# Designs tried in a protein design run: peptides against a protein of PDB entry 6IDX. Part 200

Target 1, 380 residues: chain A of PDB entry 6IDX
Amino acid sequence: KELAKLSADVTFATEFINMDGIIVLTRLVESGTKLLSHYSEMLAFTLTAFLELMDHGIVSWDMVSITFIKQIAGYVSQPMVDVSILQRSLAILESMVLNSQSLYQKIAEEITVGQLISHLQVSNQEIQTYAIALINALFLKAPEDKRQDMANAFAQKHLRSIILNHVIRGNRPIKTEMAHQLYVLQVLTFNLLEERMMTKMDPNDQAQRDIIFELRRIAFDAESDPSNAPGSGTEKRKAMYTKDYKMLGFTNHINPAMDFTQTPPGMLALDNMLYLAKVHQDTYIRIVLENSSREDKHECPFGRSAIELTKMLCEILQVGELPNEGRNDYHPMFFTHDRAFEELFGICIQLLNKTWKEMRATAEDFNKVMQVVREQITRA

## One batch from the design tools (peptide; made by RFdiffusion4, then SolubleMPNN)

Design b2_p21_1_s2 (from b2_p21_1, 9 letters changed)
Fold by OpenDDE base, seed 1:
Structure b2_p21_1_s2 (fold): chain B 380 residues (1-380), chain A 21 residues (1-21)
Amino acid sequence: as target 1 above (380 residues)
Amino acid sequence: SLFERRMAKFRKLQEKVAKER
C-alpha cells in the first residue's frame, strides 16, 4: 500500500527502479501464489505500484515476460476476479498495447473483444471505461488487415447493444472519461470508411455500373421483374437511361460513373445511395419521383445532393482523422445501428430534400442549401 | 484519482500513437 503511494513520486520511482524493484513486482505477479493472507489486496497494491512506476516512462514496457502478460490477461478473462485486480489489469493491458507493438501481438492472442463484453455488463463505470479503453487500444494498434475484424466485432449487434444498454442508457451519468472513450471508438470505427471515401469509381467496371443501373431500376422500374437482364441496350434504351440519370439528378447524365471519380467521397457516396435504395426503398423512390415529376426549376438533384452530402458528412465526422485528447462528443445513434453512417445519410438526405423545398431552391442555390443543411446537422 | 491520472495519460498516449500512424 505504501509502495503504491510512493511509486507516484518520480524520485522514489527512480531509486526503486535502480534497485530492480520493478523486477521484484513482476515476479510477484508471475508466481501467482495465492498462499498469502490478503492475497487480493496485496496483488491490487502490487499492480498499482507497477502501473505508477511504469507511468514514469523510465522503463520500457518490453521488459515484461510472457508469463506476466498471461497472468494479467488471466485476471481479465477469468470469472469472479476481484474488482480492484480487474481494474488494474485492464489498465496494464491498455498500457502494454499502446506502448509496444510486440506486446499488442501477444495480448491480441490472449484476449478477445468478446471476453471484454462481460466487463461492460457491470454497474462500475470505471471498469466499463477501462474495458472500452482496452478495446480502443487494440483497435488503434491493430494492423490494417485486422482493423476490419475489429470493426466487424464492433458492428456486432451484441456489443453495440451492450454499450447502448449498459453504458449509454445506464442509470448513471456518463463521465468525461467514458465520453472520450466512446468518442474514440466512434472515430476509429468511422475511419474504416476512409478506404471507400478515397476509392474512385472505375467507369469501365461493369459491376460498379450495374449498381448505378440498379438505382435507376429501383426508382423507375420497381414493378418490373428483375428477370429482365440488361440485354444489349438498344440505342433507344441508352437514350432512355440518359433521361433517367438526369431525373436521378446526376451531373453527368450520359455517364453517371464520372460523378463518383472525385475523392472524397468516391464510392462511399454510391454505397450510401444503394443502401438508401435497398433498405429505405419507399423513402428513396419518394425523393427521386417527387423531384423527377417537377417541371419547374425547383427540382432537387438527388445524385449530386447525395454525393455532396456524403462528402459533408465525412467532413463533419472527420473521417480519416485520428482521435484527439480534447474531444468527448459521441453520437448515441452510432451505437443503435450497425450501418449508422448510412442511416445518418438517410436522415440527412431527407433533411436536405425538405430544406431544398422550403427554400424554393434552384440549381443556382445548391451551395446555399448545402450550407444551411450543414448548420442544421452540426446543431443537432 | 489514480483513474483520472491514468485516463489523462491514456488520452495523451492515444494521441501520440495516432500521430505515429
Scores: peptide ipSAE 0.054, ipTM 0.741, DockQ to the pose 0.897
Fold by OpenDDE base, seed 4:
Structure b2_p21_1_s2 (fold): chain B 380 residues (1-380), chain A 21 residues (1-21)
Amino acid sequence: as target 1 above (380 residues)
Amino acid sequence: SLFERRMAKFRKLQEKVAKER
């Protein structure tokens, strides 16, 4: 206890470290020897002292053994009654993950996000905060190839559901520390959209063109009996598609793929359109057909609107921005659904279409409509 | 508290690590 208190002092820490005191503490953890009277209390103070000593940055985190890592990971992965040990173990793991890529690799092998989710299902908000902080640390240190694996849709859905139900909708006020960790988790989740936001469509990629063609098919062929496709020549088909792409509201109605070469929002806009068309097909078809049947110049260009809305949403949500230590603002809505961004897009595109109609907008009013929609989204 | 102090350190470290990406 006294050691743990004194370890916060840099002068004491320096002297204690010079006497190999930290090695003694690590060996106590490594031994796992439960034979001592008050082992749990002693261990809690040992872990506190270790954390306070390491926080001075005098000793590299890479000094810890694999046995030490396994013991600490064991305190987090195994059912433990001692909350004090669990808190310190989570804090140690987070520090190890953040300070060392080598330790991250070892810890990522010993601990899963699933094990950390169990620590979110507790009444102790500090434990919950440490668990989310460790998840955030793992996401921050994950190599690009493994970031998506951590984002396994089911684990993400479960994680989001648990956070929503046990943290956000809990009967306790969210403390500043928890709010910050939720903000960080949100930012890291939105960073998964950055790749698609910055991906240009290749106008020559047939697979990407087939997605645009699928958007056309869903909008215009869903009501057409497949029997009435007249065998009319390839040129009439091209002219027909150009008309359809104009009705879809693409800026480049000859080659809609060109509209997705601008980054941001790049392919993310196409992903949103495809999601809307597949998951909310009736809404998609309604929006497209309501505007495609208009001859009054008050048609809302869906394709252009969807692209600019996707860009606007990326700006509002600060997609690609790094977590800031001073921020604690998070959107509870993003914990309600696994495809929350695409769902938000689906809500906002309907809002845009409504606002366009209410304003009696023309193509010349496009920027004014977008500004009004921005204000509506940012006030909601 | 120890918790608040740790969380303050983690916030700073998270931001640092994010900038190193």
Scores: peptide ipSAE 0.493, ipTM 0.945, DockQ to the pose 0.867
Fold by OpenDDE base, seed 5:
Structure b2_p21_1_s2 (fold): chain B 380 residues (1-380), chain A 21 residues (1-21)
Amino acid sequence: as target 1 above (380 residues)
Amino acid sequence: SLFERRMAKFRKLQEKVAKER
């Protein structure tokens, strides 16, 4: 206990490190000798002293042995560990992951996100915070090929549901540290959208063109009696599709694929539109038909609006940006659904359509409507 | 607390890692 307090002092830390004191502490952990009286208390102070000493940055984290890592990982993986040991073990693992890519690789082999999820189900907010912090560290240090696996783990209804029910909707006020970790997790999750946001549509890709055609089909063919199939002329079909794409509010009525060649938001806008059309079909059809049936210049161009809204949401959510140390603003809604971004888009496109109507906007007012919608979204 | 101090250092470390990317 006294050592743990003294270890916070840089002068003491320097002298203690020069005496190989950290090595002695690591060996105590490595020994795993549970037979000692007051072992748990002694271990908790040992881990505290170790953390305080390492926090001075005098010693590289790469000095730790694989045996030490396995012991610490063992304390996180075992169900009946003292809370004080668990907390310090999570903090040590987080620091190891952040400070060393080599240690990250070793820890990622020893610990699963599933094991960390169990520590979110507890009432102890400090344990929850360190568990999320370790998840965030693993996510942040993951190579690009493994980030999708981490994403899939987060997309697991289980992790989100647990965070929502045990952390966000918990009976305790969320502390600044937890709010920061939730923010970090949110940012890291949304950064997975960057690939789609920066993916240009290939106008020659038939599969991508078929998605645009499916948007047209869902909007216009779902209510049309199959009896009015207009005559088989390829040119009449092209001209018909051009009208449909105009009614959908695409900027390029002839080739809507060209509207998705701009990055951002690229293909992410098309993903959002398709999600809305398939998952919220009634809402999609309503929005499209309400604007397509207008003979007045007050139609809200759905296609253009969807693209610009997707871009705006990416800007608001800072998609592709790394988490900022000073921020703690997280949105609980992003923990409520597997496809939270697309659901947010679905809410915001309705807000946009409403705001457009309320403003009695025309195409010339488009940027003004988008500004008002941005203010509404950022205040919600 | 030890936790608060550690979390403050963690945030700084995250920022450092972010800048190194």
Scores: peptide ipSAE 0.024, ipTM 0.689, DockQ to the pose 0.870; fails the geometry check
Fold by OpenDDE base, seed 2:
Structure b2_p21_1_s2 (fold): chain B 380 residues (1-380), chain A 21 residues (1-21)
Amino acid sequence: as target 1 above (380 residues)
Amino acid sequence: SLFERRMAKFRKLQEKVAKER
C-alpha cells in the first residue's frame, strides 16, 4: 500500500526502478502464488505500484514477460476476480495495447471483445470505463484490415445495446471519464464513414448510376400507372429522366452522377439518400413530391440539400478526425441504431425541409437555410 | 484517486497514439 502510494512520486519511482523494483513486482504477479495471506489485497497494491511506476515512462512496456501478460489477461477473462484486481488489470492491458504494437498483438490473441462486454454489465462505473477504454485502445491499435472487423464487432447490436442499457441508461450519472471513452468510441465508429465520404462517384460505373435511377424510380415510378409502356424512344426517356432529376433537386439534371464527384461528401451522400428512400420510403416520397409539385420557386432541391447536409453532418461529427483529450460529448442516438448516421440524416433532412418552408426559401436562400439548420442541429 | 490520475494519463496517451496514425 505504501509502495503503491510512493510509486506516484517520480523521484521514488526512479530510485525504485534503478533497484530493479519493477522486476520484483512483475515476478510477484508471474508467480501466481495464492498461498499468501491477503493475496488479493497484496496483488491489488502490486498492480497499482506497477501501473504508477510504468506511468513515469522510464521503463518500456516491452520489458514485461509473456507470463505476466497471460496472468493479467487471465484476471480479465476469469469470472471470479476481485474488483480491485480487475480494474487494475484492465488498466494494465489498456496501457500495454497503447504503448506497444507487439503487446497489442499478444493481447488481441488472449482476450476477446466479448469478454470485455461482460465487464460492461457490472454496476461499477470504473470497471465499465476501463473496459471501454481497453476496447478503444484495441480499436486504435488495430491494423486497417482488423479495424473493419472490430468496427463490425462494434456494429454488433450486442455491444451497443449493452453500452446503451448498462452505461448510458444506467441509474447513475455518467462521470467525465466515461463520457470521454464514449466520445472516443463514437469518433472511432464515425471514422468508418470517411472512406465513403472521400469516395468519388464514377459516372461510368453502371452500379452507381443504377442507385441514382433507383432514387428516381422510388420517387416517381411507384405512382406512375404501369400503362406508360416503355415504348417512347430513348430520347424521350432521357428527356423524362432529366425532368425527374430536376424534380429530385440535383444540380446536374442531365447527369446527377456529377453531383457525387465532389469529396466530401462523395458517395456517402448517395448512401444516405438510398437509405432514406428504402427504409423511410414514405418520408422520402413525401419530401420529393411536395417539392416537385411546387411551381412557386419555393421548391427545396432535395438532391442538393441531401449532399450539403451530408457534408454538414460530417463536419459536425468531425468524420475523419481523431479523438482529442478535451471532448466528452457523445450522442446516445449513435448507440440506438445500426445505421445511426443515416437515421440522423433522415431526421435532419426533414428538419431542413421544414426550415426551408418556414423561411419561404428560394434557391438563392440555400446557404442561409443551411446555416439555420446547422445551428438547430448543433443546439439539439 | 488512482482512477482519476490513470484516466488523465490514458487520455493523453490515446491522443498521442491517435496523432501517430
Scores: peptide ipSAE 0.066, ipTM 0.751, DockQ to the pose 0.907

Design b2_p21_1_s3 (from b2_p21_1, 10 letters changed)
Fold by OpenDDE base, seed 2:
Structure b2_p21_1_s3 (fold): chain B 380 residues (1-380), chain A 21 residues (1-21)
Amino acid sequence: as target 1 above (380 residues)
Amino acid sequence: SLNERRMAKMRKMQEEVAKER
């Protein structure tokens, strides 16, 4: 106990480390010797002292033995009665993962996300915070292939549901530390959108062109009288599509694919539009038709608006950026939806369309509308 | 606090990852 307290002092820590004191602490953990009276209390203080000593950054985390790692991982993966040992073990594993890629590899073999999820189902918010922090550490240090797998596993309704039900909707106020870990998890998950955000549309890719055509089809072919016989010449069809793409609010009415060649937001904007059109079809059609039926200069260009909104959402969410330590702002919607970004887009595009109407905006007011919408989104 | 130390570790890690980019 006194050692754990004194280990917070850098002068004491330096002297104690120089005396190989940290090796003695690691051996106490490695021995697993339950024969000592008050073993659990002794172990909790040993782990505290170890953390405090290692936090000075004097000793490399790579100094720890595989036996030590297995013991600590064992305290997290096995049912332990002592909350104090579990909490410190989670904190040690987090620190190991963050500070060493070699230790990450070893820990990722010993611990599953499923085992960490069990520690989210407890009433102890500190354990929950350390469990999410370890999940975030594993996610951050995972190679790209495993990050996608982890994200897919987090997109698994189970982790999100548990966080939502046991953390966010818990009867206890969320502490700043937990809010930060939820923010980190959100940022790490939204960073998976970076690839799509930086993917340029290929105007020659027929599959990508077919998506733009599908947006047109969903908006306009549902109302097209069957009297538009498929036999009107290819030129009349091209002219018809140019009109439709104008009504959709694309900047390039002749070749809308060109609007998706700019990165950011690249193909991510098209993904959002397609999601809106398929999942929220009535909302999509309403937004498009309300603007396409206006012969007044107050038409909201949906295509342009959707692209710029996607870009703005990427900026607000800091897609592709590392989590900031000072931030604790998370979106509860992230934990309620499988496609949270696309759902956020669907809400924000409706807000944009409403704001455009309220402002009686024209195409010249586009940037002003976007600024007002940005302020509305960032204050919500 | 343990949290202040976590914050310091996250900062150091962010600085390391930012140097690797």
Scores: peptide ipSAE 0.027, ipTM 0.657, DockQ to the pose 0.397; fails the geometry check
Fold by OpenDDE base, seed 4:
Structure b2_p21_1_s3 (fold): chain B 380 residues (1-380), chain A 21 residues (1-21)
Amino acid sequence: as target 1 above (380 residues)
Amino acid sequence: SLNERRMAKMRKMQEEVAKER
């Protein structure tokens, strides 16, 4: 107990570490020997002293043995462990993951997100916070391939559901530390959009062109009997498509693919448009047709608006940025839907279309509309 | 730091557990 208190002092910590005191603490954990009176209390103080000593940054986290990692992971995986030991074990694992990529690899083999979900189902918000913090650490340190797998996994859907039901909708006010961990989880998940945000459309890729054709088809051919495609020549078809792309509100009416060559938002804007068109087809068709049927200068250019809105949402959500330690703002929608970004886009594009109408905007007012929409989104 | 706040909470919790024994 006294050691745990003194370990917070850097002078004491330095002297104790120089005396190989930290090695003694690690060996106590590694031994797993429950034979001592007050073992749980002693272990809790040992783990505290270890954390405090390591927090000084004097000793590398890479000094820890595989046996030590397994013991700490064992305390997190065992349901009957004392809460005091569990908290410290979660904090140690978080620190190990954050401070060492080699320790991350070892810990990721010993612990699953599924095991950490059990610690979210408790009434103790501190345990919940440490469990989410460890999940966030694992997510942050995961290779890009594994991060995407984590986000797509049923376990991640389940994790979001558990967080929603047991943390966000819990009977207790969310503390600042928990709000921060929820923010971190949000940021780390939205950062998976960075690749698509920075992916330029290849105007020569037929599959990407087919998506633009599909957007046109959904907007304009949904009511047209496929039988009435007159076999008229390739030139009339090109001229027809140019008109359709103008009605869709693309900047480049001849080759809409060129509108997606700007990064950000690159292909992410096309993904959002396609999601809207497929999942919210009625909303998509309404937005497009309401603007395409106007012969007045008050048409909201859907294609341009979708691209610039996607870019704006990426900026608001800080896509590609690391989580800031001072922030605790999270969107509950992130935990309510699997495709939360695309759903947010779908809400915001309707808001944009409404705001455009209310402002009686023209194409010259585009930037002013976007500024108003930004203010509306950031105040919500 | 966030870590310092976490450590302070862990210390406080240890003091609470030590009072319940």
Scores: peptide ipSAE 0.021, ipTM 0.537, DockQ to the pose 0.071; fails the geometry check
Fold by OpenDDE base, seed 5:
Order: structure tokens, then C-alpha cells, then sequence
Structure b2_p21_1_s3 (fold): chain B 380 residues (1-380), chain A 21 residues (1-21)
């Protein structure tokens, strides 16, 4: 107990480290000897002292043995561990993951996100915070291939549902530390959109062109009585499609694929449009047809609006940026939906369409509408 | 608290990790 307190002092820490004191503490953990009276209390103080000593940055985290890692991971994976040991073990694992890629690899083999989810199903917000912090550390240090797997594990309705029900909707006020970890988790998850945001559409890819054609089909062919299939030549079909793409509000209504060659937002805008068209078909059709029937220059260009809104949302959500220290702003919708970004897009495109009407905007007012919409989104 | 000091250090480590990327 006194060692744990004294270990917070840099002078004491330096002297104790010079006496191989950390090595003694690590060996106490490695031994796993439950035979001592008050072992749990002793272990909790040992882990506290170890953590306080390591927090001075005098000793590299790479000094820890595989046996030590396995013992600490064991305290996190065991269902009936003392809360004080669990909290410190989560904290040590987080620090190991953050400070060493080698330790990350070893820890990622010993611990699953599923095991960490169990520590979110508790009333102790400190344990919940350390569990999310460790998840975030694992996500942050994961190689790109494993980040998508972790994201898919986060996309598993289970983690988000547990965070929503046990943390966000908990009967306790969210502390600043938890809010920061929820922010970090949000940022790390939205950073998976970076690939799609930076992916240019290939105008020669037929599958990508078929998506644009599907957007047209959903908007215009759903109401067309099958009797009006004019058997008229390929040129009339091209001219018809050009009109349809103009009504969809593409900037390049001759070749809409060109609107998705600019990055950001690249293909991510097309993904959002397709999601809206398939999942919220009535909303999509309403937005498109309400603007396509206007001859008064007050039409909201859906295609252009969707692209610029996607770009704006990426900027607001800081897609591709690392989590900032001291931020604690998270969106609850991130935890309520499997495809939270696309759902946010679906809400924001309706807001944009409403704001466009309220402003009686024309194509010249486009940037002003986008500025008003940005202010509305950032204040909500 | 020990927790507050640790959370401050963890935030700092996250920022350092962010600078290394």
C-alpha cells in the first residue's frame, strides 16, 4: 500500500527502478501464487505500484514477459476477479497495447473483444471506461486488415447495444473519461470510411455504373406503368437517361460517374445514395420526385447535394483524422444504428432538402444552403 | 484520483500514438 503511494513520486520511482523494483513486482504477478492470505489486496497494490512506476516512462513496456501478459490477460478473462484487480489489469493491458506493437500482437492473441464486452455489462463506470479504452487501444493499434474485423465486431449489434443500454442509457451521468472513450470509439469507427471516401469511381467499371442506373430505376421506373417501355432506339434511351440524371441532380448529367471521381467523398457518396434508395426508398423517391417535378429553378439537385453533404459529414466527423485529446463529443446515433453514417446521411439529406425549400434556394444559393445545413448539423 | 491521473496519461499516450501515424 505504501509502495503504491510512493510509486507516484518520480524520485522514489527512479530509485526503486534502479533497485530492480519493477522486476520484483512483475515476478509477483508472474508467480500467480494464490496461497498468500490477502493475496487479492496485495495483488491490487502490486498492480497499482507497477502501473504508477511504468507511468513515469523510465522503463520501456517491452520489459514485460509473456508470462506477465498472460497473467494480466487472465485477470481480464476470468469471470470472478476482484474489481480492483480487473480495473488495474484492463489499464495495464491498455498501456501495453498503446506503448508497444509487439505487446499489442501478444495481447490480441490472448484477449477477444467479446471478453471485453462482458466488462461493459457492469454497473461500475470505471470498469466500463477501462474496457472501452482497451477496445479503443486494440482498434487503434490494429493493422488495417484487423481494423475492419474489429469494426465488424463493433458493427455486431451486440457491442453497440451493450454500450447503448449499459453506458449511454445508464442511470448514471457519463463522466468525462467515458465520454472521451466513446468519442474515440466513434472516430476510430468512422475512420473505416476513409477508404471509400478516397476511392475514385472508375467510369469504366460497369458494376459502379449499374449502381447509378439503379438509382435512376428506383426513382423513376417504380412509378412508370410497364406499358411505356418505348421500343425506340439506343439514342433515345441515352437522351432519356441524360434527362433522368439531370432530374436526379447530378452535376455531370451526361456522365454521372464523373461526379464520383473527385475525392473526397469519392464512392462514399454513392454508397450513401444507394443506401438511402434501398433502405429508405420512400424518402429517396419523395426527395427526387419532388425536385424533379419543379420547373421553377427551385429544384434541389439531389446528386450534387448528396456528394457535398457526404463530404461535409466527413469533415464534421473528421474522417481520416486521429482522435484528439480532450474531446468528448460523441453522437448517440453511432450506437443506435448498424450503418450510423448512412443513417446520419439520410437524416441530413432530408434536413438539406427542407432547408433548401425554406430558403427558396436556387442553384446559386447552393453554398449558402450548405453553410446553414452545416450549422444545423453541428448544433444538433 | 489515481483514475484521473491515469486517464490524463492515457489521453496523452493516445495523442502520442496519433503523432506516430
Amino acid sequence: as target 1 above (380 residues)
Amino acid sequence: SLNERRMAKMRKMQEEVAKER
Scores: peptide ipSAE 0.022, ipTM 0.656, DockQ to the pose 0.790; fails the geometry check
Fold by OpenDDE base, seed 3:
Structure b2_p21_1_s3 (fold): chain B 380 residues (1-380), chain A 21 residues (1-21)
Amino acid sequence: as target 1 above (380 residues)
Amino acid sequence: SLNERRMAKMRKMQEEVAKER
């Protein structure tokens, strides 16, 4: 206990480290010897002292043995561990993961995200916070191939439901630190969209053009009996599609593929449009047809709006940015939906369409509408 | 508290690690 207090002092820490004091502490953990009187209390103070000493940055985290890592991982994976030991162990693992890629690899072999999520099913918010912090550390340090696997594991309805029900919807106020860890998790997960956000559409890719054609089909051909497509010549067909793409609100109504060559948001905007059209077809058709049937200059250009909204959502969600200290703003929807980004887009595009109508906007007001919508989204 | 000081250190470390990437 006294050592744990003194270890916060840099002068004491320096002298203690020079006397190989950290090595003694690590050996105490490595021994696993429960035969000592007050073992749990001594271990909790040992882990506290170890952390306070390591926090001075005098000693590399790579000094720890594989036996030490296994003991600490054991305190996290074993049921019925003392809460104080568990808390210190989670935070030692977090620090190890953050400070060393070599330690990350070893820890990722010893601990599963599923084991860490079990620590979210408790009433202790500090334990929950350290568990999410360790998940975030593992996610942050994961190589790109493993990062997608972790995201897919997190996308499991069960894990999201545990966070939602036991953390977000808990009968207690979310502390600043938990809100920060939820923010970090959100940012790290939405950063997986960066590739699609930075992917330019290839106007020569027929498969990508077929998606745009499918958007047109869903909007305009859903009511047309396929029997009544008269064999109208290539020019009439091209003129018809140009009209349809204008009604869809593309900026380039001759070649809508050109609207997706700008990055951000690139192909991510097309993904959102296609998701809306397939999953929320009635909403999509309504939004498109309400604006396509207007002869007044008050049409909301769906295609342009969807692209700019996707870009705006990427900016709001900080897609491609690393988590910042002191940010605590997370979106609860991230934990409620399997495809949270696309669902958020679907809500926000309806909000945009509503706001456009309420403002009686024209194409000249586009940026003003987008600014109002940004303020609405960021206040929600 | 010890926990508050530790959480603050971990946040700084996360930010530093983030800046190095």
Scores: peptide ipSAE 0.021, ipTM 0.644, DockQ to the pose 0.828

